# Peptides against a protein of PDB entry 3C2G, part 23

Target 1, 209 residues: chain A of PDB entry 3C2G
Amino acid sequence: IRTFDLLGLLLHDSDAIDGFVRSDGVGAITTVVQYPNNDLIRAGCKLLLQVSDAKALAKTPLENILPFLLRLIEIHPDDEVIYSGTGFLSNVVAHKQHVKDIAIRSNAIFLLHTIISKYPRLDELTDAPKRNRVCEIICNCLRTLNNFLMMWIPTPNGETKTAGPNEKQQVCKFIEIDILKKLMSCLSCEGMDTPGLLELRSTILRSFI

## One batch from the design tools (peptide; aimed at target 1 N91 R143 E199)

Design b2_p16_1 (made by RFdiffusion4)
Pose (drawn by RFdiffusion4):
Structure b2_p16_1 (pose): chain A 208 residues (1-190, 192-209), chain P 16 residues (1-16)
Amino acid sequence: IRTFDLLGLLLHDSDAIDGFVRSDGVGAITTVVQYPNNDLIRAGCKLLLQVSDAKALAKTPLENILPFLLRLIEIHPDDEVIYSGTGFLSNVVAHKQHVKDIAIRSNAIFLLHTIISKYPRLDELTDAPKRNRVCEIICNCLRTLNNFLMMWIPTPNGETKTAGPNEKQQVCKFIEIDILKKLMSCLSCEMDTPGLLELRSTILRSFI
Amino acid sequence: SASAAREARELREKNA
């Protein structure tokens, strides 16, 4: 845990996190967080979140790491882990087609739907720290969704990709009535929460 | 997304 904390302090900028990724740091973190201990898992995921915007992640073999992290997000009961995992997912798929492909094959879009759906409306959360966390979680999920949807929107540049039935059923779950009600309610609930502005902006983008 | 990458940079700035 202290090693994770120290690496977190050392990796202050882009060159440092890229150096860590080129040294197989992401693979090391994911291997270690297989140990069933929540403090250790929380610490490892916090560091993964920190290095998630690394451009070197375009070169790291993610065929095994990514499905493992999606499974972790799916079953781990604590919000800090979910926060870190979905934050990492939003950055790791960004600008990387082959990584989006890995995520789709592992049902990443279906998982985003499940993560958003499990939480009550923001107005039903009393403690401010927790409400802000759920808000940042939903925000992470929808930012991940938006990084996917770009593939299938007609671009005059000429890269009109066709969605397979697997991608189609996952994306279409986002027009089911339950999640639309929840998403519209985040847009209008009445809520002093620092992450609310970014959440509402991201929701509008998801609908667009 | 750009905002998600921004937050990762802010986390590193707070840690530094």

Design b2_p16_1_s2 (made by RFdiffusion4, then SolubleMPNN; from b2_p16_1, 8 letters changed)
Fold by OpenDDE base, seed 1:
Structure b2_p16_1_s2 (fold): chain B 209 residues (1-209), chain A 16 residues (1-16)
Amino acid sequence: as target 1 above (209 residues)
Amino acid sequence: SESMAQQARLLRQQRA
């Protein structure tokens, strides 16, 4: 735990972060967090989030790492782990088609829906820190979904990937009234990625028309 | 838009 905290304090610049990732730092973290210690898992996932935008991740094999992380956030009920994990996911799939493909093959779309579905409505949360954390988690999930959906939007050049029938069906679940209400609630939270949520709304509409 | 990680680093740098 203290080691991860120390690493987090040292990784303040992009070069240090990139160096860590190039040295298989992500793999090292995933190895350590296999130990069933909640504090260790929290610290490890937080560190993953801190390095999740490293340029070196584009050249890092994620075929084993990403499925592992998805399983971790699926089975771990900790909001901090889920926050860090979904944050990592949202950043790591950004602008990396091959990583998006790995995530989708690993049932990420369904997992994102599951995560959003398990949380109460924001209006039912009276504790501001808890409400904000839940909102951030939902935003991370929805940002990730947006990154997936963008792959299936027709480009002016007529070349678009087509979502498989399973992916399409899983995406349709996000049109559930409960999910939409949670999306709208996130739009009312201060400091949230409102532009990103609005983009998602637009993307969803385009995906179904 | 900046990644969440970049934003987090900026916030930490402002606190240091």
Scores: peptide ipSAE 0.031, ipTM 0.671, DockQ to the pose 0.359
OpenDDE base, seeds 2, 3, 4, 5: peptide ipSAE 0.030, 0.029, 0.030, 0.037; ipTM 0.663, 0.659, 0.670, 0.703; seed 5 fails the geometry check

Design b2_p16_1_s3 (made by RFdiffusion4, then SolubleMPNN; from b2_p16_1, 8 letters changed)
Fold by OpenDDE base, seed 5:
Structure b2_p16_1_s3 (fold): chain B 209 residues (1-209), chain A 16 residues (1-16)
Amino acid sequence: as target 1 above (209 residues)
Amino acid sequence: SSAMAEEARRLRRERA
């Protein structure tokens, strides 16, 4: 735990983060969080989030790492783990087609829906810190979904990938009234990625209309 | 879109 905290303190600049990632730092973290210690898992996932936007991740094999993280998020009902893990996921899939494909094959779409569905509506949460954390988690999930949906939107100058039938079915679940209400509730939260949520709303409309 | 995405990533990292 203290080691991860120390690493977090040392990884304030992008070059240091890239150096850590090039040295298989992500693999090291994922090895450590395999131990059944909740505090260690939380600290490790937090560190993963801190390095999740590193440019060096484009050269890092994520075939084993990403499925492991998705399973970790699925089985750990810890908001901090879910926050960090979904944050990591949202960052690593951004602008990386190969990583998107790994995530989708690893049932990420279904998992994202499951996460959002399990949390209460934000208006039911009276505790501001809890409400904000839940909002952040939902935003991470929805941002990840946006990145997936963008692959299947026809562009004039590119071969559009087609979603498989299972992916299409799973994506359709995100237009459920409950999910849409949660999306709209996140737009009312101060300091959230409102532009990203608005982009997702637009993407959803373009995907289903 | 890229700049906004990077800023959103930065903000998530700082909140963690």
Scores: peptide ipSAE 0.026, ipTM 0.681, DockQ to the pose 0.273
OpenDDE base, seeds 1, 2, 3, 4: peptide ipSAE 0.026, 0.025, 0.021, 0.025; ipTM 0.678, 0.677, 0.627, 0.680; seeds 2, 4 fail the geometry check

Design b2_p16_1_s4 (made by RFdiffusion4, then SolubleMPNN; from b2_p16_1, 6 letters changed)
Fold by OpenDDE base, seed 1:
Structure b2_p16_1_s4 (fold): chain B 209 residues (1-209), chain A 16 residues (1-16)
Amino acid sequence: as target 1 above (209 residues)
Amino acid sequence: SESMAREAEELRKRAA
C-alpha cells in the first residue's frame, strides 16, 4: 500500500510513467491486487488509473490484464476501486481498436450497464463527495461506451464494423429510462465531462436512427 | 430495480 503511494508520488512525469509501464508495471500491479485486501486493491487500482494514459500502453499486451481488471470491478463493491478501474478502462480503450475488442469480448458492455444500474439516483445522494464520485464513475462508464459505439458508426467511406446481435442487445439497455435519467443527472453536475456526455448522447441517437 | 440499487449501495458501504 505504502509502496503504491510512493510510486504514485514519483510518477509525475511522462517518462517515469512510460518507464514503469515498459517494465511491466501494470502486470506487477495486477499480480499484487489479487490479494483480498481492500486497501491494497484501492491503492493498486489508483496507480493503474495514474498510468492509464501512458504511451507505452500501446505496446503492452492487455489480453490477460484487461479481463482480470473487469472481473475485479465486477466483484468488488467499492466506489474507489470502481472509479479507478472504470477510469483505467476508459483511458486504455481510447484510440485503440485492439483494446476495445478485448474489452467487448470480456463482456465490458454488460458490465458498464450493471455498474450504472446498481448506483442509486443521484438526486437521492445528499453527500456531495459521494454524489460526485458516483457521477465520475457513471461518466467513466459512458465515455467507455461511447468509444465502443463509435466503432459501429458509418464512416464517410461507407465502411463500418457491424455490432453483433449480442452487442446490439446490450447497447439497447442504455436507452432505458433509468440510464437516461442518470445521464441527464451527470450533465447537471459541475466539473463533469459535459462535452463527452453530449457526444455520447449524439452517438446513442445515431446508433438507433 | 430500485431495491437492487439500494442493496448494491449497502454492499459498497460495507466495503468502504
Scores: peptide ipSAE 0.013, ipTM 0.385, DockQ to the pose 0.031
OpenDDE base, seeds 2, 3, 4, 5: peptide ipSAE 0.009, 0.006, 0.008, 0.009; ipTM 0.463, 0.400, 0.448, 0.475

Design b2_p16_2 (made by RFdiffusion4)
Pose (drawn by RFdiffusion4):
Structure b2_p16_2 (pose): chain A 208 residues (1-190, 192-209), chain P 16 residues (1-16)
Amino acid sequence: IRTFDLLGLLLHDSDAIDGFVRSDGVGAITTVVQYPNNDLIRAGCKLLLQVSDAKALAKTPLENILPFLLRLIEIHPDDEVIYSGTGFLSNVVAHKQHVKDIAIRSNAIFLLHTIISKYPRLDELTDAPKRNRVCEIICNCLRTLNNFLMMWIPTPNGETKTAGPNEKQQVCKFIEIDILKKLMSCLSCEMDTPGLLELRSTILRSFI
Amino acid sequence: SLSSSINSLLSQETPV
């Protein structure tokens, strides 16, 4: 845990996190967090979040790491892990088609639907720290969704990709009534929460 | 132009 904390302090900028990724740091973190201990898992996922915007992640073999992390997000009961995992997912899929492909094959879009649906409305959360966390979590999920939807919107540049049935059923779940009600309620609930502005902005983008 | 603007709006990253 202290090693994770120290690496977190050392990796202060882009060059440092890219150096860490080129040294197989992401693979190392994911291997270590297989140990069933929540403090250790929380610490490893915090560091993964920190290095998630690395451009070197375009070169790292993610065929095994990514499905493992999606499974972890699916079953781990604590919000800090969910926060870190979905934050990492938003950044790791960004600008990387083959990584989006890995995530789709592992049902990443279906998982985003599940993560958003499990939480009550933001007005039903009393403690401010927890409400802000759920807010950032939903925000992470929808940012991830938006990084996927780009592939299938007609671009005059000529890269009109066709969605397979697998991608179709996952994306179409986001027009089911239950999630639309929840998403529209985040847009209008009446809530002093620092992440609310960025959440509402991201929701509008998801509907667009 | 409209499709390019929509794709720019969708391209996002989570802060770290």

Design b2_p16_2_s1 (made by RFdiffusion4, then SolubleMPNN; from b2_p16_2, 9 letters changed)
Fold by OpenDDE base, seed 4:
Structure b2_p16_2_s1 (fold): chain B 209 residues (1-209), chain A 16 residues (1-16)
Amino acid sequence: as target 1 above (209 residues)
Amino acid sequence: SSALEKIKLLSQKAPV
């Protein structure tokens, strides 16, 4: 635990973060969070979030790391783990086609739906810290979904990947009325990336046309 | 690299 806190205090600049990632720092964290200690898992996932936008991740093999993290988020009920893990996922899939492919093969789309589905509506949450954390989790899930959907939108260069039938079926679950209500509730939260959520809405609509 | 190897080794010995 203290080691991850200390590492989080040392990883303040992009060069230090890139140095950590190049040294298999992500693999080190994922090895450590295999131990059944909730505080260690929280600290490790928080550190993963801190390094999740590192340029060095483009050169890091994620074939074993990403499925493990997705499984951790799936089985762990902790909002802090889910927040950090979905934040990591949303950042690592951005602009990285190979990472998107690993995530999708690892059932990420279904997992994102499961995560959103298990939380109550934001208007039912009276505790402001809890409400904000749940909103952030939903936003992380939706941003990740946007990154996946963008692969299947025609680019000006005519290269389009086609979503598989299972992927299409999993994506269709995000137009369920309860999911849409949660998306709309996030748009009403202060401090949210409203432009990003509106982009997602546009991407979802375009994916069903 | 050496610091991360130490972290991996320490985590294997004491996962706290």
Scores: peptide ipSAE 0.021, ipTM 0.568, DockQ to the pose 0.017
OpenDDE base, seeds 1, 2, 3, 5: peptide ipSAE 0.016, 0.022, 0.016, 0.018; ipTM 0.500, 0.579, 0.483, 0.537; seeds 2, 3 fail the geometry check

Design b2_p16_2_s2 (made by RFdiffusion4, then SolubleMPNN; from b2_p16_2, 8 letters changed)
Fold by OpenDDE base, seed 1:
Structure b2_p16_2_s2 (fold): chain B 209 residues (1-209), chain A 16 residues (1-16)
Amino acid sequence: as target 1 above (209 residues)
Amino acid sequence: SEALEIIELLSQRAPV
């Protein structure tokens, strides 16, 4: 725990972060968080989030890391673990088609739907810190979903990937009225990734045109 | 229709 906190304090610059990632730092964290200690898991996932936008991750094999992280998020009810893990996922899939493919094969779409579905409506959360954290989690999930949906939008060259039947069925769950209400609620939260949520809204609306 | 409900919901101004 203290080691991850100290390391997080040292990783303030992009060169240090890239150095950590190049030294298999992500693999090291995933090894340590296999211990059944919630505080250690929380600290490790937070550190993963801190390095999740590193340029060096483009050269890091994620075939073993992503399935492990998705499983970790699935089995831990801790909001801090879920926040950090979904934040990591949303950042690592950005602009990386091969990483998106790994995540989808690892049942990420279904998991993200499950995460969003388990949380109450934001208007039912009176505790502002809790409400904000829940909103951030939902935003991470929805932003990740948008990154997946973008794979199936026709490119200027007229080429598009076709979603498989299972992927289509999983994506259809995100047009459920309760999920869409949560999207709209997150758009009302100050300090959220509003551009990413607006893009998802636009993507869904285009499916009906 | 469900489609109209979805379009209506998503077309709403974000609650301020």
Scores: peptide ipSAE 0.295, ipTM 0.834, DockQ to the pose 0.048
OpenDDE base, seeds 2, 3, 4, 5: peptide ipSAE 0.287, 0.289, 0.293, 0.284; ipTM 0.828, 0.836, 0.832, 0.827

Design b2_p16_2_s3 (made by RFdiffusion4, then SolubleMPNN; from b2_p16_2, 8 letters changed)
Fold by OpenDDE base, seed 3:
Parts: C-alpha cells; structure tokens; sequence
Structure b2_p16_2_s3 (fold): chain B 209 residues (1-209), chain A 16 residues (1-16)
C-alpha cells in the first residue's frame, strides 16, 4: 500500500508516467494485485487509472493485462475498483482497434452491461458523493461502448467492420429502456463528460434506428 | 526507478 501511494506521488507528470510504463510498470501492478488484499487491489487499480492515458501504452502488450483486469472488475463488487478499472478500459481502448478487439473477445460488452445494470437509478441516490461515483462508473462504461459501436458504423470510405452475431446480441442490450434512462440521467450530473455522452446518444441513433 | 524496483520485488512475494 505505501509503495503504491509513493508511486502515485512520483507519477505526477507525463514523463514519469511514460518512464514507468516503458519499464513494464503496468505488468508489475497487475502482478501485485493478484495478492488477495482489497486495499492493495484498490490502490493498484487507482494507479492503473493514473497511467491509463500514457503514450507508452501504445507499445505495451495488453493481451494478458486486459482480460485479467476485466475478470478483476467482474469478481470485486467494489465501487473504487470498478471506477478505476472501467476508467482504465475506456482510456486504453480509445483510438486502438487492436485493444478494442481484445476487450470484445474478453466479454467486455456483457460485463459493461452487467455493471450498469447493477447500480440503482441515479434519482434514487440521495448521497451526492455516492451518486457522483456511480455516475462516473456508468459514464466510463458508456464511453467504452461508444468506442466499440463506432467500429461498426459505415465510414465514408466504405470500410465497415460488421459486428458478429454474438456482439450484435450483446450490444442490443444497451438500447433497453433502463440503460437509456441511465444514460439520460448521467447527462444531468455535474462534472460529467456531457459531450461524450451526447456522442454516444448520436452513435446509438445511427446504429439502431 | 527505486519505487518500481520495490514494486517488482513485491510482485515476487508469494501470496500469503
């Protein structure tokens, strides 16, 4: 724990973060969080989130890391682990087709649906810190979904990846009324990525209507 | 560098 706190303090600039990632820091964190300690897992996932936008991640193999993180999020009913893990996922899939493919093969679509479905409606949460954290988690999930859906929208250049039949079935769950209501509720939360949520709404309309 | 070395050392410890 103290080591992760120290690392979090040292990784305060982009050069330090890139240096850590180039030195296999992500692999080191994922090895340490295999220890069955909830505080260690929380601290490790928080550190993963801190380095999740590093340029050096473009050269980091994620074939083993990403499936491990998805399983970790699935088995740990901890809002801080889920927040950090879904934040990491949303950042690493951005602009990286290969990483999107790994995530999809690792059942990410179904997991994201499960996470969104687990939480109550935001209007039922009276505690502002809890409501905001839940909204952030849902936004991370929905941002990741947008990155997946964008692969299957026809580009003007005629290059379209078609979703497989399984992926189509999983994605159809995100147009359920309850999921759409949660999307709309997130648009009303302060400090949320409203432009990103509006982009997802537009992507859904183009994909399913 | 030292903090990463400590983290790598910790990763070699067997889960108790």
Amino acid sequence: as target 1 above (209 residues)
Amino acid sequence: SEALEILKLLSQLAPV
Scores: peptide ipSAE 0.064, ipTM 0.649, DockQ to the pose 0.017
OpenDDE base, seeds 1, 2, 4, 5: peptide ipSAE 0.067, 0.058, 0.058, 0.024; ipTM 0.639, 0.651, 0.672, 0.477; seed 1 fails the geometry check

Design b2_p16_2_s4 (made by RFdiffusion4, then SolubleMPNN; from b2_p16_2, 8 letters changed)
Fold by OpenDDE base, seed 1:
Structure b2_p16_2_s4 (fold): chain B 209 residues (1-209), chain A 16 residues (1-16)
Amino acid sequence: as target 1 above (209 residues)
Amino acid sequence: SEAIEILKLLSQTAPV
């Protein structure tokens, strides 16, 4: 735990973060968070989030790391683990087609739906810190979903990756009334990634209308 | 469907 906190303090700039990632720091964290200690898992996932935008991740093999993280999020009901893990996922899939493919093969679409479905409506949350954390989790899930949906939108070059039948079925769950209402609730929250939510709204409209 | 109505509402809803 304290080691991850110390590492988080040392990883204050992009060069330090890239150095850590090049030294298999992500693999080291994933090894340590296999211990059944919730505080250790929280600290490790927080550190993963901190390094999740590192340029060096483009050269890091994620075939073993990403399925493990998705499983960790699935089995740990802790909001801090879910927040950090979904934040990591959202950042690592951005602009990386090969990482998107790994995530999709690892049932990320269904997991994101499950996470969003688990949380109550934001208007039912009276505690502001809890409401904000839940909103951030939902936004991380929705931003990741946007990154997946964008793969299946026709490019100006007329090339479109076709979603498989299973992927289409999984994506259709995001037009469920409960999911759409949660997206609307997030659009009404102050301090949110409103541009990202608006982009997802646009992507959903183009994909399903 | 209810989903289509919500999608229409999403198209009209301005972010706060």
Scores: peptide ipSAE 0.036, ipTM 0.660, DockQ to the pose 0.050
OpenDDE base, seeds 2, 3, 4, 5: peptide ipSAE 0.034, 0.028, 0.030, 0.029; ipTM 0.647, 0.628, 0.649, 0.643

Design b2_p16_3 (made by RFdiffusion4)
Pose (drawn by RFdiffusion4):
Structure b2_p16_3 (pose): chain A 208 residues (1-190, 192-209), chain P 16 residues (1-16)
Amino acid sequence: IRTFDLLGLLLHDSDAIDGFVRSDGVGAITTVVQYPNNDLIRAGCKLLLQVSDAKALAKTPLENILPFLLRLIEIHPDDEVIYSGTGFLSNVVAHKQHVKDIAIRSNAIFLLHTIISKYPRLDELTDAPKRNRVCEIICNCLRTLNNFLMMWIPTPNGETKTAGPNEKQQVCKFIEIDILKKLMSCLSCEMDTPGLLELRSTILRSFI
Amino acid sequence: SAMSEKMAALRRETAE
């Protein structure tokens, strides 16, 4: 845990996190967090969140790491883990087609739907720290969804990709009535929460 | 771009 904390302090900028990724740091973190201990898992995922915007992640073999992290997000009961995992997912798929492909094959879009749907409306959360967390979680999920949807929107540049039935059923779940009600309620609930502005802006983008 | 800026801010705050 202290090693995770120390690496977190050392990796202050882009060159450092890229150096860590080229040294197989992401594979090391994911291997270690297989140990069933929540403090250790929380610490490892915090560091993964920190290095998630690394460009070197375009070169790292993610065929095994990514499905493992999706499974962890799916079953781990604590919000800090979910926050870190979905934050990492949002950045790791960004600008990387082959990584989006890995995520789709592992049902990443279906998982975003499940993560968003499990939480009550933001007006039903009393403690401010927790409400802000759910808010950042939902924001992470929708930002990940938006990084996927770019593939299938007609671009005059000529890269009109066709969605397979697998991608189609996952994306279409986001027009089911239950999630639309929840998403529209985040847009209008009445809520002093620092992450609310970014969340509402991201929601509008998801609908667009 | 906004996320890279946010992550860089998170790293500066962590280093403090």

Design b2_p16_3_s1 (made by RFdiffusion4, then SolubleMPNN; from b2_p16_3, 9 letters changed)
Fold by OpenDDE base, seed 5:
Structure b2_p16_3_s1 (fold): chain B 209 residues (1-209), chain A 16 residues (1-16)
Amino acid sequence: as target 1 above (209 residues)
Amino acid sequence: SESRERNAKLREEIAK
């Protein structure tokens, strides 16, 4: 735990972060967090988030790392783990088709739905720190989902893949009435990614119904 | 090999 904290203090510049990633630092973290210690898992996931936008990650195989992280998020009810994990996911899938494919094959779409479903409406949370953290988690989920959906939106200059039937079904779950009510309640929240939410709604309505 | 060694050292340090 102390080592993760110390590493976090050192990883403030891009060169240090890239050096850590090139030395298989992400693999090292994922190995360590397999130990059933909640504090260690939190610290490790936070460190993953800190390096999630590193340039060196483009050269890092994520075939084993990403499924492990998704499973970790699935089995841990910890907001900090979920925050860090969804943040990592949202960053690594951005503009990377291969990484998106790995995530989707690992049931990431369904997991994102599960995460959103778990939390109450933001207006029901009276504790400001808790509300803010939940808002950030939902934003991470929406950003990730929007990145997935972009693969299936026709662009004037490119061939787009068609979403499979299972993926379409999973995407359509986000327009279920209970989920919609929850997401719509977020529009009035100051910290909410309103453009991301509206983009999600628009994309689902236009392309998946 | 160098990455593996660095990884092993990192794991050892974290485990302390």
Scores: peptide ipSAE 0.007, ipTM 0.470, DockQ to the pose 0.034
OpenDDE base, seeds 1, 2, 3, 4: peptide ipSAE 0.007, 0.000, 0.000, 0.000; ipTM 0.466, 0.389, 0.383, 0.371

Design b2_p16_3_s2 (made by RFdiffusion4, then SolubleMPNN; from b2_p16_3, 9 letters changed)
Fold by OpenDDE base, seed 1:
Structure b2_p16_3_s2 (fold): chain B 209 residues (1-209), chain A 16 residues (1-16)
Amino acid sequence: as target 1 above (209 residues)
Amino acid sequence: SEAVEKNQQLRKERAL
């Protein structure tokens, strides 16, 4: 725990973060979070979030790491772990087609739907810290989904990857009324990425037209 | 842009 907190304090600059990632720091964290200690898992996932936008991740083999982290956030009950893990996923797939492909093959689209579905509506949460954390998790999931959907939007040059039938079916689950209500509730939360959520809404609509 | 913006919390934590 204290070691991860110390590492988080030392990794304030992009060069130190890139150095840590190039030294298999993500692999080291994922090894440590395999121990059944919730405080250790929380601290490790927080550190993963802190390094999740490192440029060095574009050169890091994530084929073994990413499926493990997806499984962790699927089963772990702690919102702080889910927050950090979904935040990591959102950042790591950004601008990285090969990482998107690994995540999609690892059933990430369905997992994002599952995570959003586990939480109550934000209007049912009276505790402001809990409500804000749930909103952040949903926003991380929806941002990740948008990053996947953008891959299937036609470019002006007519070259696009087509989503497979399974991926299309999984994406269709996000137009369920309960998911849409959660999306709309997140748009009303102060300090949230409202532009990103509006972009997702537009992207979903364009994916079905 | 193909990718949505980075996590806002990560931006805040590095700006501190």
Scores: peptide ipSAE 0.030, ipTM 0.697, DockQ to the pose 0.230
OpenDDE base, seeds 2, 3, 4, 5: peptide ipSAE 0.021, 0.021, 0.028, 0.025; ipTM 0.634, 0.584, 0.686, 0.681

Design b2_p16_3_s3 (made by RFdiffusion4, then SolubleMPNN; from b2_p16_3, 9 letters changed)
Fold by OpenDDE base, seed 2:
Structure b2_p16_3_s3 (fold): chain B 209 residues (1-209), chain A 16 residues (1-16)
Amino acid sequence: as target 1 above (209 residues)
Amino acid sequence: SSAVEENQELRKEIAE
């Protein structure tokens, strides 16, 4: 735990972060967070988030890392782990089709739906720190989802992949009445990614139904 | 799985 904290303090610039990533630092973290210690898992996931936008990640294989992280998010009831994990996911899939494919094959779309579905409405959370964290988690999910959807939106100058039937079905779950009501209830919340939410809804309605 | 469902419910309780 202390090692991760110290490492996090040292990784304060892009060069240091890239150096860590090039040295398989992400793989090292994912190995350590397999130990059944909640504080260690939190610290490791936070460190993953801190390096998740590193340029060196473009050259890092994520085939083993990403499925593991998704499973960790699925089974660990910890807002900090979920925050860090969804943050990591949102950053690594940004503009990286290969990484998006890995995540989608690992059932990321359904997982994100489950996460959003199980959290209470933001307006029902009276504790500001908790509300803010949940808001950030939802925003991470929205950003990730929008990044996934971009793969299947026709572009004037490029080949667009077609979403498979399973992916289409998973995406359409986000416009079901129950989940829509929950998402719409977030629109007035401070810190919410309202543009991202509206983009998600609009894109699904326009291109996936 | 039941374990996953239980875990998700626990997250909800923690968030409340």
Scores: peptide ipSAE 0.014, ipTM 0.381, DockQ to the pose 0.027
OpenDDE base, seeds 1, 3, 4, 5: peptide ipSAE 0.000, 0.000, 0.000, 0.010; ipTM 0.422, 0.377, 0.360, 0.335

Design b2_p16_3_s4 (made by RFdiffusion4, then SolubleMPNN; from b2_p16_3, 8 letters changed)
Fold by OpenDDE base, seed 2:
Structure b2_p16_3_s4 (fold): chain B 209 residues (1-209), chain A 16 residues (1-16)
Amino acid sequence: as target 1 above (209 residues)
Amino acid sequence: SSAVEENLQLRRERAE
């Protein structure tokens, strides 16, 4: 725990973060969070989030890391773990097609829906820190979904991948009224990625119309 | 995060 905290304090610049990632830092964190210690898991996932936008991740194999992280998020009820994990996921899938494919094969779409469905409406949360954290989690999930959906939107000059039948079915769950209401609730939260959420709205419309 | 913002920016630039 203290080690991860120390690393978090040391990793303040992009070069240090890249150096950590190039030294298989992500793999090291993944190994450590396998221990059944909640504080350790929280700290490790937070550190993953901190390095999730590193340029060096583009060269890091994530075939073993992503499935593990997705499972961790699935089974761990801790909001901090879910926040960090979904944040990591959203960042790593943003730029790389192969990472998106790994996530999708690892049932990420279904998991994202499950996570969003688990949380109550934001207006039912009276505790501001809790409400904000839940909003951030939902935003992370929706941002990840947007990145997936963008793969299947036809571009004038590009080869468009077609979603498989299972993926289509899983994506269709996100147009449920309860999910849409939660999306809209997130748009009302201060400090959220409003442009990203608006993009998702547009992407959903283009995907289903 | 910065990576997400960069991605959004890149996509906006491509749409324009």
Scores: peptide ipSAE 0.022, ipTM 0.586, DockQ to the pose 0.082
OpenDDE base, seeds 1, 3, 4, 5: peptide ipSAE 0.023, 0.021, 0.012, 0.022; ipTM 0.591, 0.567, 0.499, 0.573; seeds 1, 5 fail the geometry check

